# Ledger of designs, part 298: peptides against a protein of PDB entry 4ASU

Target 1, 270 residues: chain A of PDB entry 4ASU
Amino acid sequence: ATLKDITRRLKSIKNIQKITKSMKMVAAAKYARAERELKPARVYGVGSLALYEKADIKTPEDKKKHLIIGVSSDRGLCGAIHSSVAKQMKSEAANLAAAGKEVKIIGVGDKIRSILHRTHSDQFLVTFKEVGRRPPTFGDASVIALELLNSGYEFDEGSIIFNRFRSVISYKTEEKPIFSLDTISSAESMSIYDDIDADVLRNYQEYSLANIIYYSLKESTTSEQSARMTAMDNASKNASEMIDKLTLTFNRTRQAVITKELIEIISGAA
Target 2, 83 residues: chain B of PDB entry 4ASU
Amino acid sequence: FTFASPTQVFFNSANVRQVDVPTQTGAFGILAAHVPTLQVLRPGLVVVHAEDGTTSKYFVSSGSVTVNADSSVQLLAEEAVTL

## One batch from the design tools (peptide; made by RFdiffusion4, then SolubleMPNN)

Design b2_p27_8_s3 (from b2_p27_8, 21 letters changed)
Fold by OpenDDE base, seed 4:
Structure b2_p27_8_s3 (fold): chain B 270 residues (1-270), chain C 83 residues (1-83), chain A 27 residues (1-27)
Amino acid sequence: as target 1 above (270 residues)
Amino acid sequence: as target 2 above (83 residues)
Amino acid sequence: IRLTDSKEDVDAFNAKLAEAAAAAAAA
């Protein structure tokens, strides 16, 4: 490589490093906000899931329609955030299919669709785009919940798959259950909640769905921003190492060129 | 007793004496060992009676309330403000 | 993608990250 080529490459990598550093800072800021907002969201979401845990709601085996909601975003450069969700979605879909269930998929974030489109295109009901540019709101979750409920797909049970935030360096892909109104109303374990008006239960379920989606979005967002921050940090370090290597190469090449020129001058060949 | 909105937590697994909630079917008082129930909130006043005798008032817009068999309560409001 | 997070937010995060790193190093 000529000195010019090395210089050009150095300049390019330095620019990339600047970009990755900037992205790291942005991700860091978004992470800090997301983590703050996750605290109440977790209490809220876990509170909504408490019923399902306490009631131990089970879907009858004869019920065949299952919905998988994968929660991610539109934005890349966040490590294994999207692939982890997609992997678990695939696994869950395969397991459900093996059990004779009909599986439909909703993707929250375009990346889920991008990963699963080739293999699961026929199972997708809808993909929600424009996820991840702004922090998710309860309104966003409500829109998703409403669209799901109005999709015409009468699922019996569902799974919402998302990355739960553990720490700045750790997330875990998890699954939480979603139950249809019919499944909840027919569950034997719900018998202790007697004398619930059907309209009340319907409204309750709508809130529950929105709550769980909201929670999942907040967990996912926090995990994503943390992962992006880490990814950008790693990219910046890698760029730094490459800059160092190229700088050494540049110096060696420069010395070789100078030596050659000197020899040519001394020999009278140039 | 857990009382939260999407953006704020008011009570997290706290012990309270009584919680009065505005439900679509009317006012509902949750006491210790209340029977399991599910309710939907209407806009209105939530009153939390602490064990120390203090009362806290909140205005909620909508949401849900769950009373479980283990006497745990989840009050989840879409919007809530302290009064 | 407007990378418009305020400098203040970035600085605050970096401070928290530094604190967390220090805490992790002390553990």
Scores: peptide ipSAE 0.006, ipTM 0.811, DockQ to the pose 0.015
Fold by OpenDDE base, seed 2:
Structure b2_p27_8_s3 (fold): chain B 270 residues (1-270), chain C 83 residues (1-83), chain A 27 residues (1-27)
Amino acid sequence: as target 1 above (270 residues)
Amino acid sequence: as target 2 above (83 residues)
Amino acid sequence: IRLTDSKEDVDAFNAKLAEAAAAAAAA
């Protein structure tokens, strides 16, 4: 490689490093905010799931309609955040199909659709876009919940799949259940709640869905920003190492060129 | 007893004596060993009576309240403020 | 070198960077 080629490559990598460092800082800021906002959201979300865990709501096997909600975002450069969710969605969809269930999919974030469109396009009900640019709000979750409830797809049971935040270096893709109003109302375990008005239960379920979606969005956002920060850090380090290697190569090549020129001068060939 | 909004936690798995909640069907008090129930909140006053005798008041917008068989309670408000 | 959206993309990017570095070192 000529000195010019090496110089061009060095310049390119240095520019990439600047970009990755900048992105790291942005991700770090968003992560810090997301982590703070996740604390109450987790309590809120876990609280909303308590009924389903404690009541041990079971869907009858004869019920065939299952909804999968995958939660991620529109934004890339965050490691395996999207692929992890998509992988679990695929696995769940396959398992449910093998069990004779009808599966429909909702994607929260365009990346889910991007990954699954080729193989699962017919199963998609809707994809929510414009996710990940701004921190998710409860209002956003409510809109998603409302859209789902108004989609006309009468699911019996569902699964919401998202990345749960563990630490700055770790997330885990998890699944939480979603139940239809009919499933909840017909569940034997709900008999201890028999005096519940149907309108109350409907409203309760709407809140529950919004709550779970909100929770999943907050977990996902925190995981994503952390993963992006890590990815950008790794990219920056790799760029740094490459810059060092190329710089050494440049120096060696430069020395060789100088030596060659000196030899030519001394030999009288120049 | 857990009482939270999406943005703030007021109580997390705390032991309380009584919680008064405004529901769409009317205000009711949640006492120890209250029967399992689900309710939806209406805008109004939540009053938490702690075991130490302290009383805290909150205004909530909407949300849900769950009383489970194990006497755990989840009060989840869309918006809540301390009064 | 496009920063790609997945770990695979990042890994591929990093691999390309490494290859480029190796090629530059061999040159």
Scores: peptide ipSAE 0.047, ipTM 0.840, DockQ to the pose 0.010; fails the geometry check
Fold by OpenDDE base, seed 5:
Structure b2_p27_8_s3 (fold): chain B 270 residues (1-270), chain C 83 residues (1-83), chain A 27 residues (1-27)
Amino acid sequence: as target 1 above (270 residues)
Amino acid sequence: as target 2 above (83 residues)
Amino acid sequence: IRLTDSKEDVDAFNAKLAEAAAAAAAA
C-alpha cells in the first residue's frame, strides 16, 4: 500500500472513531434518563402483572390463538438487542406451532420486522415504527394497546417479549403473559374476585395492556441504550487499535520510501 | 399497598390502614381483608390512611385498582399528584 | 504487522460498519 492509501485509511478510521465516540456519549445520556424513568415504570408495570401472577390464569388447551408481541426499536448499532428479542420470538413461535397453536405477531420497532420478515411475514399483524427516537410515553403504549385490541385478531393468550434491564452490562430477554378479555373473564381463578362488571373488566383490561406495554417499552429502551453505549465503546476501541496498527505501518512504509530515495540518490540511478 | 403512576411511585408494597378510591361505580374504602375486586378509577380524590394515623391525599385522573385475595392492593393511576 | 493483515482488518471493520449503517438506514 502506498503512503497515500494508508493515510486515506487512517483518516477514514479516525472519522469513524469520532462518530462512534459521539454516539457513545449520546447513548450514555439517553441511558441515564431511561434508567431514571424505568424505576417508577417497573413498579407500575410489575404492579399490573401482579393480578395475572396471583390469579394464576390458565388458558385452556383447546384455545389455539396466540399473540406474540416483540418489543424493540427502529435503531441499530446496539449489539444483540434486536436479535435477542427476535430469537426468543422465533423460539416461542416454533414451540406454539408445535403445540398446534395459531401464532400472530406484533412488532414494536421496525428492526423486529426486518429480522423476521423473511420467515414470519405471514404471521405479522402490525409493526409499529418510529420507536426509539424519543423516550416512550404512556400515550405511546396506549396507542399500541388500542391497536392490538382493534386488530380484529381474537387471541386467547399472548406473550410480550422484551429485554429486561439488569445493569449497564446486562440485560435479559424475558416473556410476560398477555390474556384476552375472554380468557380473563372465563378463568376459574377469577371467581374469587367479587361482582366484576363486564364493562369494568373491559376497561381494566385496556389499562392492563397499556401498562404492560409501557413497562416493556421502558425496559427495552433502557436495555437498548446501555447496549448501544457498550457497542459504541467497543467500536471506538477497535478503531483505536486499528489506528495504532496503521500508524505503525505508515511509519515503516515512510522509512522504506526514504531509504529507497537515498539509495537512488547515492547510486545515481535516478 | 402499591400506588404508582407511570412516572412516579407513591407507595411500594407498603402497609396501610385504609385507602379510599374513586371508582366508576362509586367511591369505596379498602380496609384490611377487603374482598378481592377489580375496579377502574374515575378522576377524583384518593385518600391513604397510614397505620400511624397519617392521612395523605392525592388526585388521580384514571387507572385501575386491584384488591387481591392476599390483601395486596395495586392502585395504578395514569396520572396522579399529591395534594 | 503485515500491511496485508492490516488491510484485511480495515476491510473487515469497514464492512461491519457498512452493514451496521445499512441496517440503520433500512430501519
Scores: peptide ipSAE 0.016, ipTM 0.816, DockQ to the pose 0.011; fails the geometry check
Fold by OpenDDE base, seed 3:
Structure b2_p27_8_s3 (fold): chain B 270 residues (1-270), chain C 83 residues (1-83), chain A 27 residues (1-27)
Amino acid sequence: as target 1 above (270 residues)
Amino acid sequence: as target 2 above (83 residues)
Amino acid sequence: IRLTDSKEDVDAFNAKLAEAAAAAAAA
């Protein structure tokens, strides 16, 4: 390679490194905010799930309609964030189908649809777009919950799949249950609860669904920003290493060119 | 006893004497060993009575309250402020 | 060189970087 070629390559890599560093900084800022907002959201969301854990609500085997909600975003450059959720969704859908269940899918974020469209397009009810540009709010979760409840799909039970934040370097794809009003109302384990008005129970379930969706969005956002920050850091480091290698090559090549020119001058071949 | 909004935590697995909550069917007090129940919050006053006799007041919007058989309580408000 | 949005893309990016470094060293 000529000195010109090496120089061109160095300039290109340096520009990429600038971009990845900038993206890292943006992701870091978003991560810091997301982590702060996740703390109360986790208490709130886990609190909402307490009933279902304690009541041990079971869906009868004759009930076959299952809903899977996958939670991610519209934005890339965050490593395996979207693929991990999609993988879990595929696994769950396959297991449920093998058990003779009917499965429908909701995607929160366009990336889920992009990954699953080829294999599961017929199972999708709806995909929520414009996710991940701004931090999710409870209002956003409420809109999603309402649209789900008004979708006309009468599911018996379901699963919400999302990336739970562990640390700046770790997330885990997890599943939490969702239940229909009918399933909750008919559950034997609910008999210990005092006479609950049907309207109260309906409203309670609407809040519960909004709560878990909100929680999942906050976990997902924090995980995503952390993963993006890590990905951009790795890219920046790799670029740095390449710059160092190319710089060494440039110096060696320059020395060789100078030596050649000197020989040509001495030999009179110039 | 857990009391939280989406953006703020007031109590997390705390032991309290009594919690007064505003529900759509009326205000009621949650004491130790209260029967399991589910309720929906109406806008109003929440009063938390601590074991030491201190009381804390909150204004809440909509939300839910759960009393479980194990005496755990989850009060989840869409919006809540300390008074 | 495209910015990577998946593990596969990251790996591809790194491979291209390595190739470029090797080509520069051989030149």
Scores: peptide ipSAE 0.019, ipTM 0.806, DockQ to the pose 0.009; fails the geometry check

Design b2_p27_8_s4 (from b2_p27_8, 18 letters changed)
Fold by OpenDDE base, seed 2:
Structure b2_p27_8_s4 (fold): chain B 270 residues (1-270), chain C 83 residues (1-83), chain A 27 residues (1-27)
Amino acid sequence: as target 1 above (270 residues)
Amino acid sequence: as target 2 above (83 residues)
Amino acid sequence: IVLSSSKEDVDRFNELLARAQAEALAK
C-alpha cells in the first residue's frame, strides 16, 4: 500500500471513530434516562402481571390461535438486541406450530419485520414503526394495545417477547403471557374473583395489555441503549487499534520511502 | 400493597391497613383479607391508611385494582398525584 | 535495513541525507 492509501484509510477510520464515539455518548445519555424511567415502569409492569402469575390462567388446548408480539425498535447498531428477540420469536412460533397452533405475529419496531419478513411474512399482522427515537410513553403503549384489540384477530392467548434489562452489560430475552378476554373469563382459576362485571373485565384487560406493552417497551429501550453504548465503545476501541496499526505501517512505509530516496541520492542512480 | 403509575411508585409491596379506591362500580375499602376482586378505577381519590395510623391521599385518573387471594393488592393508575 | 524510528536513527538518516545532498551538489 502506498503512503497515500494508508493516509486515506487512516482518515477514514478516524472519521468512523469520531462517529462511533459520538454515538456512544448519545446512547449513554439515552441509557441514563431509560434506566431512570425503567424503575417505576418495572414496578408498574410487574404489578400488572401479578394476576396472571397468581391466578395461573391456563388456555385450553383446543384453543389454537396464538399471538406473538416482538418488542424492539427501528434502530440498528445495538449488537444482538433485535436478533435475540427474533430468535425467541422464531423458536416460540415453531413450538406453537408443532403443537398445532395458529400463530400470528406483531412486530414493535421495524427491525423485527426486517429479520422475520422473509420466513414469516404470512404470519405478520402489523408492524409498528417509528420506535426508538423517543422514549416510549404510556400513550404509545395504549395506541399499540388498542390497535391489537381492534385488529380483528381473535387470539386465545399470546406471548410478548422483549429484552429485559439486567445491567449495563447484560440483558435477557424474556416472554410474558397475554390472554384474551375470553380466556380470562373462562379460566377456572378466575372463579375465586367474585362477580366480575363483563365490562369491568374488558376494561381491566385493556389496561393490562397496555401496561404490559409499556413495561416491555421500557425494558427494551433500556436494554437497547445499553447495548448500543457497548457496541459503539467496542467499535471505537477497534478503530483505535486499527489506527495504531496503520500508523505503524505508515511510519514504516515512510521510512522505507525515505531510505530508498537516500539510496538513490547516494548512489547517483537518480 | 403496590401502588404505582407508569412514571412513579408510591407503594411497593408495602403492608397497609386499608386502601380506599374509586372504582367504576363505586368506591370501596380494601381491608386485610378482602375477597379477591378486579376493578377498574375511575377518576377520584385514593386513600391509603398505613399501619402506623398515617393517611395518605392521592388523586388517580384511571387504571385498575387487583385484590388477590393472598391479600396482595395491585393498584395501577395511569396517572396519580399526591395530594 | 528497517531503520528503527529511534532519534539516533533519525539523526543518522538526516546526516546521510545531508551528506548525500552535499555529494550531489559537489557532482
Scores: peptide ipSAE 0.000, ipTM 0.792, DockQ to the pose 0.004; fails the geometry check
Fold by OpenDDE base, seed 3:
Structure b2_p27_8_s4 (fold): chain B 270 residues (1-270), chain C 83 residues (1-83), chain A 27 residues (1-27)
Amino acid sequence: as target 1 above (270 residues)
Amino acid sequence: as target 2 above (83 residues)
Amino acid sequence: IVLSSSKEDVDRFNELLARAQAEALAK
């Protein structure tokens, strides 16, 4: 490689390193905010799921319609965030199909659609785009919940799949249940609850769905920003190592060129 | 007893004496060993009575309240402010 | 972030990112 070639490569890698460092800083800022906002969101979301845990709502075996909601975003460069959710969705869909269930899929974020479209296009009901540019709000979750409820698809039960935040270096893909109004109203375990008005129950379920979606979005966002920060940090370190290697090569090559020129001058072969 | 909004936590698994909630069907008080129930909140006042006799007041916009068989209570408001 | 970077820079960036991700998974 000529000195010119090495110099050009060095310049290019240095520019990349600047970009990755900048992206790391942006991700770090977004992560810090997301983590702060996740704390109350987790209490709120887990609180909403308490009923389903305590009531142990079961769907009868004769019920066949299942909804899978995958939660991610539109943005890349965040490691295995999207692929992890997609993998879990595929596994769940396959298991349900093997059990004779009808499976429909909703994607929150365009990346889920991009991964699953080729293999599961017929199962997709809707994909929500423009996710991840701004921190998710409860209003956003409510819009998604309303769209789902108004979709006309009468599911019996479902699953929401998302990445739960553990730490700055760790997340876990998890699944939480969602139930239709009919499933909840007909569940034997609900008999212990006092006479609940049908309108109240419907409204309650709407809140529950919005709450769970909101919680999932907050977990997903925090996990994503953390993963992006880590990915950009690693990229920056790798760039640094490459710069060091190329710099050494440059110095060696330069010395060789100088030596050659000196020899030519001394030998009179020029 | 858990009382939270999407952005703020007021109580997290706390022991309280009584919680008064505004529901669409009417205001009611949740006491120890209250029967399991589900209700939807209407805009109004929430009053929490602590075991030490202190009371705190909140205004909520909408949301849900769950009383479980194990006496756990989840009060989840879309928006809530301390008064 | 308007990456006004050349196509070459973008390609190299993606390569570096892929390597970084692979290393992170191997740990």
Scores: peptide ipSAE 0.019, ipTM 0.804, DockQ to the pose 0.013
Fold by OpenDDE base, seed 1:
Structure b2_p27_8_s4 (fold): chain B 270 residues (1-270), chain C 83 residues (1-83), chain A 27 residues (1-27)
Amino acid sequence: as target 1 above (270 residues)
Amino acid sequence: as target 2 above (83 residues)
Amino acid sequence: IVLSSSKEDVDRFNELLARAQAEALAK
């Protein structure tokens, strides 16, 4: 490689490094906010799931309709955030199909659709786009919940799949259950709850659905921002290492050129 | 006893004496060892009576309250403010 | 399964860099 080629490459990598550093800083700021907002959201979300966990609601085997909600975003450059959710969705869908269940899918974020559209297009009910540019609000979750409830798909049970935030360097893809009103109302374990009006239970279920979706969005957002920050940091480090290597190569090449020129001068071959 | 909104936590696994909640069927008090129940909240006043005798008041917009068999209580409000 | 957040993007970035390097050397 000529000195000119090396110089061009160095310039290119340096520019990339600047971009990745900038992206890291942006992701860091978003992460800090997301983490702060996740704290109350987690308490809230776990509280919302408490009933279903304690009541041990089970869906009868004769019920066949299952809904899978995958939660991610529209934005890339965040490691395995999207692929991890998609992978678990695929696995769950396959398992349910093998069990003779009908599976429908909702994607929160365009990336889920991008990954699954080829293999699971027929199973998609709806995909929510424009996710990830702004922090999710309870209003957003309510809209998603409402759309689901109004979709006309009468699922018996469902699963919401999302990345739970653990730390700045780690997340875990998890699944939480979603139950239809009919499933909740028919559950034997619910009999211990005193004189629940049907309207009350309906309202509760709708609210609970929104709560769980909100929780999942907050976990997902925090995980995504942390992952992006880490990815950009690693990219910046890799660029730095490459710059160092190329700089050494440049120096060696320059020395060789100079030496050659000196020899030519001394030898009179010019 | 857990009391939270999407954006704020007021109580997290706390022990309280009594919680008064506004429900669609009317306001009622949740005491220790209350029978399992599930209700939805209407806009109104929540009053938390701590074991030490202190009382805290909150305004909630909507939400739910769950009393489980293990005596755990989850009060979840869409919006809540301290009064 | 605990997943590291950066592996996929790091790998992709490295691949892109490697490709760019190869192209630069071939010119």
Scores: peptide ipSAE 0.019, ipTM 0.803, DockQ to the pose 0.010; fails the geometry check
Fold by OpenDDE base, seed 5:
Structure b2_p27_8_s4 (fold): chain B 270 residues (1-270), chain C 83 residues (1-83), chain A 27 residues (1-27)
Amino acid sequence: as target 1 above (270 residues)
Amino acid sequence: as target 2 above (83 residues)
Amino acid sequence: IVLSSSKEDVDRFNELLARAQAEALAK
């Protein structure tokens, strides 16, 4: 390799490193905010899920329609964030299909669709795009919930799959249940609840769905930003190592060239 | 008793004496061992009566309240502010 | 530089870096 070639490569890698460092800092800032906002969101979301955990809502076996909601984002460079969700979605879809269930999929974030399009395109109902540019709001979750409820797909039971934030270096892909209004209304376990007005229950379910979606978005966002920060840090370190190696190569090559030139001068062969 | 909005937590698994909530069907007080119920909040006043006799007042916009068989309560408001 | 967030993208990036390194070493 000529000195010029090495220099060109060095310049390129240095530029990449600059970009990855910048992205790391941006991700770090977004992570800090996301983590702060996740604290109340988790209490809120877990509170909303408490009913489903305590009521032990069961879907009758004869009910066949299942909805899978995968939660991620549109943005890449965040390690296995999207693939983890997609993997869990595939597994769940396969298990449900094996059990004779009809499976439909909703993707929150374009990356889910990108990963699953080839294998599961026919199962997709809708994909929500423009996710991850800004921190998710309750309004965003409400829009998603409303769209789902108005989609016309009459699912019996659903699963929302998202990455739960554990720490800066750890997330876990989790699944939480989503139940249709009909399933909730018909559940035997709900008999302990006093006569609930149908309209009240409908509204309650709408809030519940929005709450769960909001929670999942906040968990997902925090996990994603943390993963991106780590990914960009790793990329920056890799670039640094490469720069060091190339610099050594450059120095050795330069010395060899100088030595050769000196020998030629001394020998008169020039 | 848990009382939270998407952006703020007011109570997290706390023991309280009574919570007065504004619901679409009417305001009611949630006491210990209240019958399980689901309600939707209307804009209005939430009053939390602590065991020590302290009373806290909040304004909520909308949301839901759940009273479970185990006496746990989740008050989830879309927006809430301390009065 | 299209920064893709998937493991695949990171892998691609690393692969590109590796290729760039290999090319630099071959030269």
Scores: peptide ipSAE 0.015, ipTM 0.817, DockQ to the pose 0.010; fails the geometry check

